# Peptides against a protein of PDB entry 6TME, part 24

Target 1, 324 residues: chain A of PDB entry 6TME
Amino acid sequence: NRLKRAYIALQAWKKAFYSDPFNTAANWVGPDVCSYKGVFCAPALDDPSVLVVAGIDLNHADIAGYLPPELGLLTDVALFHVNSNRFCGVIPKSLSKLTLMYEFDVSNNRFVGPFPTVALSWPSLKFLDIRYNDFEGKLPPEIFDKDLDAIFLNNNRFESTIPETIGKSTASVVTFAHNKFSGCIPKTIGQMKNLNEIVFIGNNLSGCLPNEIGSLNNVTVFDASSNGFVGSLPSTLSGLANVEQMDFSYNKFTGFVTDNICKLPKLSNFTFSYNFFNGEAQSCVPGSSQEKQFDDTSNCLQNRPNQKSAKECLPVVSRPVDCS
Target 2, 324 residues: chain A of PDB entry 6TME as posed
Amino acid sequence: NRLKRAYIALQAWKKAFYSDPFNTAANWVGPDVCSYKGVFCAPALDDPSVLVVAGIDLNHADIFGYLPPELGLLTDVALFHVNSNRFCGVIPKSLSKLTLMYEFDVSNNRFVGPFPTVALSWPSLKFLDIRYNDFEGKLPPEIFDKDLDAIFLNNNRFESTIPETIGKSTASVVTFAHNKFSGCIPKTIGQMKNLNEIVFIGNNLSGCLPNEIGSLNNVTVFDASSNGFVGSLPSTLSGLANVEQMDFSYNKFTGFVTDNICKLPKLSNFTFSYNFFNGEAQSCVPGSSQEKQFDDTSNCLQNRPNQKSAKECLPVVSRPVDCS

## One batch from the design tools (peptide; aimed at target 1 D57 E103 R131)

Design b2_p14_3_s3 (made by RFdiffusion4, then SolubleMPNN; from b2_p14_3 with S3T H8R A13P)
Fold by OpenDDE base, seed 5:
Structure b2_p14_3_s3 (fold): chain B 324 residues (1-324), chain A 14 residues (1-14)
Amino acid sequence: as target 1 above (324 residues)
Amino acid sequence: SYTTLSPRPLPPPL
């Protein structure tokens, strides 16, 4: 019966394909759904004697189509990976019936609409990848209440502020890059105890960086480039004991880049180019270290190459934003 | 610019 439901779902999905250039679904014929390409069966958790569809892998199939509501019949699916296709439309609310959902990857498709709130209904979800789509609107705060290991939101059309609930996240990787997020980074960011990588690239974020960033002891990648951040770099950044890649380029930062930041023990790449920094420690100078790479291009630094003109610098440097 | 931004392959079965 469970495989029969899966058959109905998969046949409905096949009918929802507009293009299957690699003929991925060519063998999607007959009741033996476990033989379907990209369909993976396993013993049911509640009855090991029953075989069920536990996973979907259609990654890189370049399939054009949509997700029909009949996919809600795949109630045993825990792994749903369909990235790098051309699926369009919205994520069906009927997927709420997939209560075993563990990893959901619909990245690199053409999905539209608001954040797929159906993902919030999955109690066991650990991996959420919706990047490289056209999802829009607000990010629901509840996403960070979930016990996710990874949250990939980059390259969408999300707007509004980053929820303060971010501090509740146990995710090791979070991407906000290439959206339309605005406002400040919440101070609660410092509470992300498991965070290793966070990327804010290419948003409309602004304000001062919160001091609480320095509490991210496990962060290895911190990229806040291509935003509208202002003020000085927080002195608390000296607490980033494990940061390897740090990028603050293409912002409106001012002040002095301190020795304590540039001498971070694990720092391998620190890019602070295209800002309005008016000074840097000797340890921040490109070429000062063999094991570290720095980029101080296009700031307001004296006696350094490729800096902004006095005309560009003076109006900003003379009126630094006080983040205190 | 980071691999983190790129889609990932299917992980091993649970």
Scores: peptide ipSAE 0.047, ipTM 0.786, DockQ to the pose 0.050
OpenDDE base, seeds 1, 2, 3, 4: peptide ipSAE 0.044, 0.046, 0.042, 0.046; ipTM 0.779, 0.773, 0.777, 0.788

Design b2_p14_3_s4 (made by RFdiffusion4, then SolubleMPNN; from b2_p14_3 with H8R A13P)
Fold by OpenDDE base, seed 1:
Structure b2_p14_3_s4 (fold): chain B 324 residues (1-324), chain A 14 residues (1-14)
Amino acid sequence: as target 1 above (324 residues)
Amino acid sequence: SYSTLSPRPLPPPL
């Protein structure tokens, strides 16, 4: 009976395809849904004698279409991977019935509308990938209350501020890149105990970097480039004992880039170009280390190549932002 | 580890 429901759902989905260039759904005929390309069956968790549709993998199928509400009949699906297609519309609310959802990947599609709040209804969700879509509006604070391992939000149309609840997140990787987020990075960021990689690239974030960033001991990648951040780099960044890739380029930072940042033990790449820094320690100079790569291009540094003119620097450097 | 693959890498800074 579960497979019958799956059949109804999958046939409805096939009908919702506008284009299937690789004929992925060509064999989606008949009641044997477990033989369907991209459909994976497994014994049901509640009854191992019953076979159910447990996974969907249509990654890179270039399918154009939409997700019909009948997909809510796939109640046993734990893995839903449909990235790199041309699906449009909204994520159906009926997917709330997929209570076993563990990995949800709809990345690189043409989905629109607000954040798919149905994702918040899945109690066992660990992986959420909605990047490279056209989702818009505010990010619900509740996303960070969930026990997620990975949250990919980049390349969408999200706006407003980053929720203060970010500090509650247990995710190892979070991407905000290439959205329309504004405001400051919440001070609660330092409470992200499992964070390895966080990316803020290409938003409208502003203000001073919170000192609490220095508490992110497990971070290996920290990229805040292409925003409107101001002030000096927090001295507490010396606490990033495991950071390998750090990027603050294309902001409005001022002040001095210190030894304690550039001498971070695991640092391999540190980019602070296209800011208004007026000084750097010798350890920050590109070429000063064989193990580390630095980029100090287009700052207000003296005796360095490719810097901003005095005319460009003076108005900003003479009016330093006090982040204290 | 996860079974999903990244569709595209994050682009470089603007």
Scores: peptide ipSAE 0.042, ipTM 0.738, DockQ to the pose 0.090
OpenDDE base, seeds 2, 3, 4, 5: peptide ipSAE 0.033, 0.034, 0.040, 0.039; ipTM 0.722, 0.761, 0.776, 0.786

Design b2_p14_4 (made by RFdiffusion4)
Pose (drawn by RFdiffusion4):
Structure b2_p14_4 (pose): chain A 324 residues (1-324), chain P 14 residues (1-14)
Amino acid sequence: as target 2 above (324 residues)
Amino acid sequence: SLTLPSLTHTPHSS
């Protein structure tokens, strides 16, 4: 009995609810699972006459609990939204039985430990949001082999390198912000298809920017701020024909900011503050344009306000890194 | 500062 399996799974889950501030599971009684709050039923994909539990949505319920193995019985679920709860512990391996999983959002919870590799087992997975948890350790490179449209990893404790496999991703959006990633951005980044937005804010990345970034001609947001990048901006960045938001602030970049970048057509907000740039094109000057927003604070630029001192600048400015 | 993207949810069937 199909809905019985859903009943057992949801009752096993309610048992694990230690605190439910909004009494969200108050009506989770009896066998009519489709009437349970946050449970969404629909016709079976292969038979419109059969009723199935196809979605779970408890966004913002602030429920403290954990996900028991019995949730593996919800074999028809394709949508799982639990944003902003207090679900703790790990994602049960039994969730590999949810073979129709398409969108999995466990953002802003209390999950911990290694990357939830059960997500790699779902053949139809398109949206994976694990941001704002306590996941840590290495990132499984094979994640970028899945045909994910969106990958949200920000605000965890992930460490080590960006996988060389990133160029295989078909994602339109990828976030790595606020982890402990280290090393260089891989040269394969130029092979990412469909990429519109990529956010690296606040990691421990370094090395020079790969010139292959310039191949991302559909990118609208490129944010590499608050890392440790060195070298000059690659001249290949003129290929970012669609970039609208570009932020390189808080790095160790040196050299010139040219109009090759500052005059990009759709570029509206270009922040390169807190670096070691010693020259900039006139068109790159903040306050100079009514359409474009620039920010050059704390660089090594003559005749500009709030720059670094000459004392701090000369050692770094006179020793540029050979990107080789 | 950059506002991080919000995931656009697919609607549920009722």

Design b2_p14_4_s1 (made by RFdiffusion4, then SolubleMPNN; from b2_p14_4, 7 letters changed)
Fold by OpenDDE base, seed 4:
Structure b2_p14_4_s1 (fold): chain B 324 residues (1-324), chain A 14 residues (1-14)
Amino acid sequence: as target 1 above (324 residues)
Amino acid sequence: SLILPELKPTPFLR
């Protein structure tokens, strides 16, 4: 009986709670699991006459505990939303049995260990949110082979390079922010045909920006701030016809910020502060447009306020990195 | 077909 298995799983989970400050699981008593708070039942896909546990929503429950292996008995769960709790430990490998998993949100918890590779085993996964945890190590390249709509990885402890497989991603939103990613942005990034938003904030990324970024015609948000990027901005950025928010601040960029970038048709905010740019087009000057906001603070610009000293600029500006 | 509240701890979507 599927509901019996669900009962076993949910009771095991309740036992794995260290704290339930809102008494979310107070009604988790008895065999009627479909009445449990945060448990949602639906007709089974294979037999509509059978009721199964199809979803979990424990968002914002502030529950402390762990995910026991018995959760693998919830084989009919397609939606698993447990964000904003205090769950710790690792994501159980037993969740590989949840072959219907469609949305998996474990964000804002205390999960640790490597990337939860069990997520790669779910053939129908469309949404993956593991942000605001303590996941560590390398990002598996296979994550981008998944047909995901969104990939939220930010605020973790991920290290190493961004996989070149990123270009295979069909995701509209990808966040890498506030990790320990290093190396260059893969040139394959330009192949992300559905990309709307990508965020690299606050990593250890370096090198030149790949020219292929300019192929991201659907991107509305591109944030590469707080990294170690060098060289000039790619001229191909003029191809970002839909970019609204662009941030290159807190890098080591040099060269000239061109008119072609600052005149992007949908650009509303362009921040390129805290770099080593030695020139900007008039269209890039803060206050030059009513529709666009620019920040050129702390560069090597002449006749602009709040710029770096010549002493700070000269060593960098005199040795421009050729990205060609 | 299940409708669950989509509450995210941090809105990254712009």
Scores: peptide ipSAE 0.045, ipTM 0.763, DockQ to the pose 0.055
OpenDDE base, seeds 1, 2, 3, 5: peptide ipSAE 0.036, 0.034, 0.034, 0.037; ipTM 0.741, 0.736, 0.727, 0.752

Design b2_p14_4_s2 (made by RFdiffusion4, then SolubleMPNN; from b2_p14_4, 7 letters changed)
Fold by OpenDDE base, seed 1:
Structure b2_p14_4_s2 (fold): chain B 324 residues (1-324), chain A 14 residues (1-14)
Amino acid sequence: as target 1 above (324 residues)
Amino acid sequence: SLQLPELKPTPFVT
């Protein structure tokens, strides 16, 4: 009996709660698991006459506890939303049995350990949100081989380089922000044909921006702020025909910010503050447009307010990094 | 009755 297995799983999970401040699991009593708060039943896909647990929604329950291996008995679950809790430990490998997993949201918890590779075993997964946890180590390159609509990785402890397989991703939204990623952005990034929004904020990324970023013609948000990027902005950024928000602030960029970038047709906000740019086109000057907002603060620009001192600029500007 | 997560790249809690 599928509901009996679900009962075993849910009772094991209730037992794994250390704190349930909203008494979310107070009604988790008896065999009628479909009446449990945050448990959603639906007809089974293989037999519409059989009712199964198809979804879990415990979002914002502030539950402290862990995910027990018995959750692997929830084999009919397609939606697993448990964000904004205090769950700790690792994602159980037993969840590999949840072959219908479609949306997996464990964001804003206290999960630890390596990337939950069990998520890669789910053939139908479309949404993966593991942000705001303590996941660590390398990002598996295979994540980008999956047909995901969104990949939320931000606010973790991921390290190493961004996999070159990123170019294979079909995701419209990808977040790397607030991790420990290092190295260069892979040149394969330009192959992300469905990409609308990508954020790299607050990593240890370095090197030159790849020219292939200019191939991201569908991107509306590109944020590479708070990294260690060097060199000039690629001239190919003029290809970002749909970019609305672009942020390169808090890097080590040098050179000239060109008209071709600042005149992008849909550009609304362009922040390039806290770099070492030594020139900008008139179209890049804050206040030059009513439709566009620019921030050129704390660069090496002449005749602009709030710039770095010559003492700070000279050592960097006099030794430009050649990205060619 | 399941609420879908917000699909935004900004680093905020949904």
Scores: peptide ipSAE 0.028, ipTM 0.716, DockQ to the pose 0.106
OpenDDE base, seeds 2, 3, 4, 5: peptide ipSAE 0.026, 0.028, 0.027, 0.025; ipTM 0.710, 0.703, 0.715, 0.711; seeds 4, 5 fail the geometry check

Design b2_p14_4_s3 (made by RFdiffusion4, then SolubleMPNN; from b2_p14_4, 7 letters changed)
Fold by OpenDDE base, seed 3:
Structure b2_p14_4_s3 (fold): chain B 324 residues (1-324), chain A 14 residues (1-14)
Amino acid sequence: as target 1 above (324 residues)
Amino acid sequence: SLKLPELKPTPFLR
């Protein structure tokens, strides 16, 4: 029966614990898996008279261990929340049998290896949180073909370019921050229909910002700080009618920061410090507004405090990258 | 928002 399979899986998992500081699995004894701490049962979808393990919540349990392949026996699990533990190793491929997976949170662990492609096998997945791990390699393009509400990838070891398929994403929140992504932001980014927050912080992204960013009408947070972006800010950024937080700091941007950007109607914070901007509109000057905060520190601006030296500016400003 | 979701007690009732 389904609960017997769950028992086998959960007992295998308990054996895979190296440390359980809060004794979370202390009551994981006997066949009554629905009484197990952090195990949640519900009526099966196909037969309401059958009780199944539908959810796991081991968040903040500080458990050290790994995910054994026997977890693939938890075929009725729709919610798997195990964040803020010390689980290591890889996500088992056997989890492909969890066809009801809806929310998968393995964030803040010690998982390693490539992107857990098993997550792509889950047809009903809506939430994927793999942030704060040691996942590495390329991001599969297929991740953005999933109908996800949120995609949390930040604080990993992902490399390569951001897939062009990003434009297919229906996610409201996408985080790429603190990885090793390189190349340009795909022009297809403008096709993200439901995007509210996107974070690129602390990667190795480069090139010009695509003009298509200006099509992201629902974006409230756009953070591209701490990268290698070049050229001028796209004039199409004036289309970001709902942007509240915008950060372009710590890049290699040049040119003029325009009124059309700084006067965005919902803009509350705009940081463009630590670039090579050689001019800004009056509306961009820090202190020019009580409602908006600006930071223009460490650019190539004339008559502004805390700017780069002429020696630092001249080599870059004299050779602006044309993004046209 | 970067907030973590809470486990829903009824995973099948969307």
Scores: peptide ipSAE 0.033, ipTM 0.743, DockQ to the pose 0.190
OpenDDE base, seeds 1, 2, 4, 5: peptide ipSAE 0.031, 0.029, 0.030, 0.033; ipTM 0.725, 0.719, 0.720, 0.732; seed 5 fails the geometry check

Design b2_p14_4_s4 (made by RFdiffusion4, then SolubleMPNN; from b2_p14_4, 8 letters changed)
Fold by OpenDDE base, seed 1:
Structure b2_p14_4_s4 (fold): chain B 324 residues (1-324), chain A 14 residues (1-14)
Amino acid sequence: as target 1 above (324 residues)
Amino acid sequence: SLELPKLKRRPFLT
């Protein structure tokens, strides 16, 4: 019965292919779905004597098509990896029936519409990758209430503010890059206890950086580049004891880049170029360390090469934003 | 500019 449902689902999906350039579904014929390329069977969790479709791997198949509602018949699927295809349309709501969903990767496709809220219905979901699509609208705050190990949202059309619920996330990796997020980074960010990597690149984020960023003791990568952030860097960034890579480039930051930031013990790369910083500590100067790489290009620094003109600097530097 | 995290999980059920 379960494999028969899987057969119906997979045949419906094959019919939903517009192009299969690698003939990935060429062997998708007959009832033996466990022999299908990219289909993985395993013993059912509830009955080890029964084989079920437990995983799909169609990564890098360049398949054009859509996800039909019949995929909701794949009720035993825990792993769904279909990245690097040309699937279009929306994620079917019928996937709510896939209650064992553990890893969901639809990245690098042509999916559209709002955030796929069906992903929030999966109780056991640990990995969510929806990056490199055309998902739009608001990010549902409930995403951060999920016990996810990784949340990949980058390269979409998400807009509005980052939810305050971000502080509840247990994810080690979160990417917001290359969306349309706006507003401030929530102060609750400092509560992300398991965070190792966070990326905000290329959004419309603004305001001051919250002091609470300095509470992210396990962060190895912090990238806030290509936004509209203002004010000085928080002094609390000295608390980033494990940060290796940090990027604040292409913002509107002002003030002084301190020793306490540039002397972070694991810092290997710190980019703060293309801002309006008017001073830096000697430890921040490119070439001051053999172990650390710095970029101070295109700021308002005195006696440094490749800085902005006084004409560009004066209007901004003379009007410092108070972040207190 | 920093590279985006490339963490990917594999659908191998053992």
Scores: peptide ipSAE 0.040, ipTM 0.748, DockQ to the pose 0.695
OpenDDE base, seeds 2, 3, 4, 5: peptide ipSAE 0.038, 0.035, 0.038, 0.038; ipTM 0.737, 0.746, 0.736, 0.741

Design b2_p14_5 (made by RFdiffusion4)
Pose (drawn by RFdiffusion4):
Structure b2_p14_5 (pose): chain A 324 residues (1-324), chain P 14 residues (1-14)
Amino acid sequence: as target 2 above (324 residues)
Amino acid sequence: SASLPSASLTPPPS
């Protein structure tokens, strides 16, 4: 009995609810699972006459609990939204039985430990949001082999390198912000298809920017701020024909900011503050344009306000890194 | 100031 399996799964889950501030599971009684709050039923994909539990949405319920193995019984679920709860522990391996999983959002919870590799087992997975948890350790490179449209990893404790496989991703959006990733951005980044937005804010990345970034001609947001990048901005960045937001602030970049970048057509907000740039094109000057927003604070620029001292600048400015 | 993308989700069935 199909809905019985859903009943067991949801009752096993209610048992694990230690605190439910909004009494969200108050009506989770009896066998009519489709009437349970946050449970969404629909016709079976292969038979419109059969009723199935196809979605779970408890966004913002603030429930403290954990996900028991019995949730593996919800075999028809394709949507799982639990943003802003207090669900703790790990994602049960039994969730690999949810073969129709399409969107999985466990953002802003209390999950911990290694990357939830059960997500790699879902053949139809398109949206994966694990941001704002305590996931840690290495990132499974094979995650970029899945045909994910969106990958949200920000605000965890992931470490080590960005996988060389990133160029295989078909994602339109990828976030790595606020982890402990280290090393260089892979040269394969130029092979990412469909990429519109990529956020690296606040990691421990270094090395020079790969010139292959310039191949991302559909990117609208490129944010590499608060890392440790060195070298000059690659001249290939003129290929970012669609970039709207570009933020390189808080790095160790040196050299010139040219109009090759500052005059990009759709570029509206270009922040390059807190680096070691010693020259900038006139068109790159903040306050100079009514359409474009720039920020050059704390660089090594003559005749500009709030720059670094000459004392701090000359050691770094006179010793540019050979990107080789 | 920088921002992070909001999740764009498919609504559950009615």

Design b2_p14_5_s1 (made by RFdiffusion4, then SolubleMPNN; from b2_p14_5, 7 letters changed)
Fold by OpenDDE base, seed 4:
Structure b2_p14_5_s1 (fold): chain B 324 residues (1-324), chain A 14 residues (1-14)
Amino acid sequence: as target 1 above (324 residues)
Amino acid sequence: SLTLPELKLTPMPK
């Protein structure tokens, strides 16, 4: 009986709660698991006459605890949303039995350990949110071989390089922000045909921006701020026909910010502050447009306010990195 | 009908 297995799983999970401040699991008593708060039942896909646990929603429950291996008995769960809790430990490998997993949100918890590779075992996974945790180590390249619509990785402890497989991703939204990613952005990034939003904020990324970024025709948000990027902005950025928000602030960029970038047709906000740019087109000057906001603060620009000193600029500007 | 939780489409909460 599927509901009997679900009962075993949910009772094991209730026992794994250290704190339930909103008494969310107070009604988790007896065999009628479909009446449990945050448990959703639906007809089974293979037999519409059979009721199964198809979803979990414990979002914002502030529950402290861990995920016990018995959760692997919830084999009919397609939706697992447990964000904004205080769950700790690792994601159980037993969740590999949840072959219908479609949306997995464990964001804003206290999960630790390596990337939860069990997520890669789910053939139908479309949404993966693991942000605001303590996941560490390398990002497995296989994540981008998945047909995911969204990949949220931000605010973790991920290290190493971004996999070259990123170009295979069908995701519209990808976040890398506030990790420890290093190395260059892969040139394969330009192959992300469905990409709307990508965020690299606050990593240890370095090198030149790949020219292939300019192939991201559907991107509306591109944020590469707070990294170690060097060289000039690629001239191919003129290809970002749909970009609305672009942030390159807090890097080591040099060279000239061109009209072709600042005149992008959908550009509403372009921040390139806290770099070593030594020139900008008139179209890039803050206040030059009513429709566009620019920030050129703390560069090496002439005749602009709030710029770096010549002493700070000269060592960097005199040694431009050739990205060609 | 399963009341599906709303997808968090925003990359980062401000």
Scores: peptide ipSAE 0.028, ipTM 0.702, DockQ to the pose 0.064
OpenDDE base, seeds 1, 2, 3, 5: peptide ipSAE 0.025, 0.023, 0.026, 0.026; ipTM 0.702, 0.691, 0.697, 0.710; seed 5 fails the geometry check

Design b2_p14_5_s2 (made by RFdiffusion4, then SolubleMPNN; from b2_p14_5, 6 letters changed)
Fold by OpenDDE base, seed 4:
Formats: C-alpha cells, sequence, structure tokens
Structure b2_p14_5_s2 (fold): chain B 324 residues (1-324), chain A 14 residues (1-14)
C-alpha cells in the first residue's frame, strides 16, 4: 500500500523534527496522510484509481530537523518543496527511489556535505534549487547533462572549476553566485541555447572572459561581478542582442569599453564599476542615455568622477593581459 | 483541486 509507505515516511520525518514553531506537523496524526498539512495527494500516474502522495510543500515553515532515510518511501513524490526551513544534515541517498521527482527545492536550509548526487538519479527532474545552504566540494559535471529548466546553486560552499559540460545545459536560469568557484568560465558556455539568466557573482573566477559569451543570444541577465576576471571585454559581446542587465563590476578588467557593447539594443543597465578600464565610448558614459543606466565608478577613466588614483591604476593598466 | 507548488524562477533575492 503506497499510502502506508507514505505514512511510515511522514511519521519518521515528524520524529526527525527538532522544532516546529508553526505547528505545521500538528495534524500529522493517523493514517490519512492526504489530510496532513503540506502533503498533497493525487491519482497515481500508473493507476488513476490509487491515491498517492505526489507533493510536499513545507516552504517557510521554519522547521528545524533532518531528512530521515525513510523519506525514500515517498516513491510517488514529484514535487518536493521545503525551502526556508532549518533542516540540517545531508540529503538522503534513499531519495533515489523518488523516480518521479520533477521539482526539488531545498533552498534556504542548513544542508551540508557534497553536492546531493541523488538529484542526478532523477530522470524527470526539471527544477533544482539547493541555494542558501552549506553544500561543498566540486560541482559534478553530470548536473549539466540533466534536462533542467533552472539550476540554483548560489550561496553555498562549492569549490573548484565550473564543469565544461555547462554548454550542454538546457536551463534558462543558472546561478553560481556566492560560492568558491575558481578558474575560467568554460568556452562551452556559448552552447547554452536556452540560457536567459546566468549569475557568477562573488566567486573566485579568473582569466579572460571567453569570446563564446557573445553567442548567448537569449541572455537577458549576465552578471559576472565580484570575481577576478582580467583582460578586455570580448568584442563578441556585441552579439548579446537580448541582454537587459549586464554586470562586470568588481573585477580586474582593463582596456576600452566599446560603443558596440553600450549600444546593445535591449541593454537597460550596464555596470562596469570597480575595474581598471582606461577608456569608454561616449555611449557608455552615465547620463548619455535616458533609456540606459551605466556605472563607470572606480575605473581608470580620464575626466570622469570617482575614479581610481593614477598610483592604483598604473601598475595594472601598464600590464594589460592579452586574451588573444 | 489541490494546488501544487509552483516553479520558483526567481534567480536571486536582492
Amino acid sequence: as target 1 above (324 residues)
Amino acid sequence: SLSLPELKLTPMPK
């Protein structure tokens, strides 16, 4: 009996709660699991006459606890949303039995350990949100072989390089922000055909930006701020026909910010502050357009306010990194 | 009809 298995799982989970400040699990009593707060039942996909637990929504419940291995008995769950809690420990490997998993949101918790590789075992997964946790180590390359619509990894402890497999991703939104990623952005990034938003904020990324970024025709948001990028902006960025928000601030970029970038047709906000740019086109000057906002603060620009001193600029500007 | 959770497409909170 599927509901009996669900009862065992949910009762084990209730026992794994250390704190339930909103009494969310107060009604988690008895065999009628479909009446449980945050538990959603639906007809089984294989037998419409059978009612199964198809979803969990415990978002914003502030529950402290852990995920017990008995959650692997919830084999019919397609939606698992437990964001904004205080769940700790690791994601149980027993969740590999949840073969219908479609949306998995464990964001804004206290999960630790390596990337939850159990997520890679779910053949139908479309949404993965693990942001605002303490996940650590390397990102598995196989994550980008998944047919995901969104990948939220930000605000974790992930380290090492971004896998070259990123170019295989079909995701529209990918966030890497506020991790410890290092190395270069892979050249394969230009192969991300469905990409709309990508965020690299606040990592240890370095090297030159790959020219292949200019192939991201569907990108509306590109944020590479707060990294260690060097060299000039790729001239191929003129290919970002749909970019609205672009941020390169807080890097070590040098060279000239070109007219071709600042005149991008849908560009609404372009921030390139806190770099070592030594020139900009007139179209890049803040206030030059009513439709576009620019920030050129803290560069090595002549005749602009709030620039770095010559003493700070000279050592960097005199040693430009050739990205060719 | 039980309303299931919706897809959360917000990239980052400001």
Scores: peptide ipSAE 0.027, ipTM 0.703, DockQ to the pose 0.061
OpenDDE base, seeds 1, 2, 3, 5: peptide ipSAE 0.022, 0.022, 0.024, 0.027; ipTM 0.702, 0.694, 0.690, 0.711; seed 5 fails the geometry check

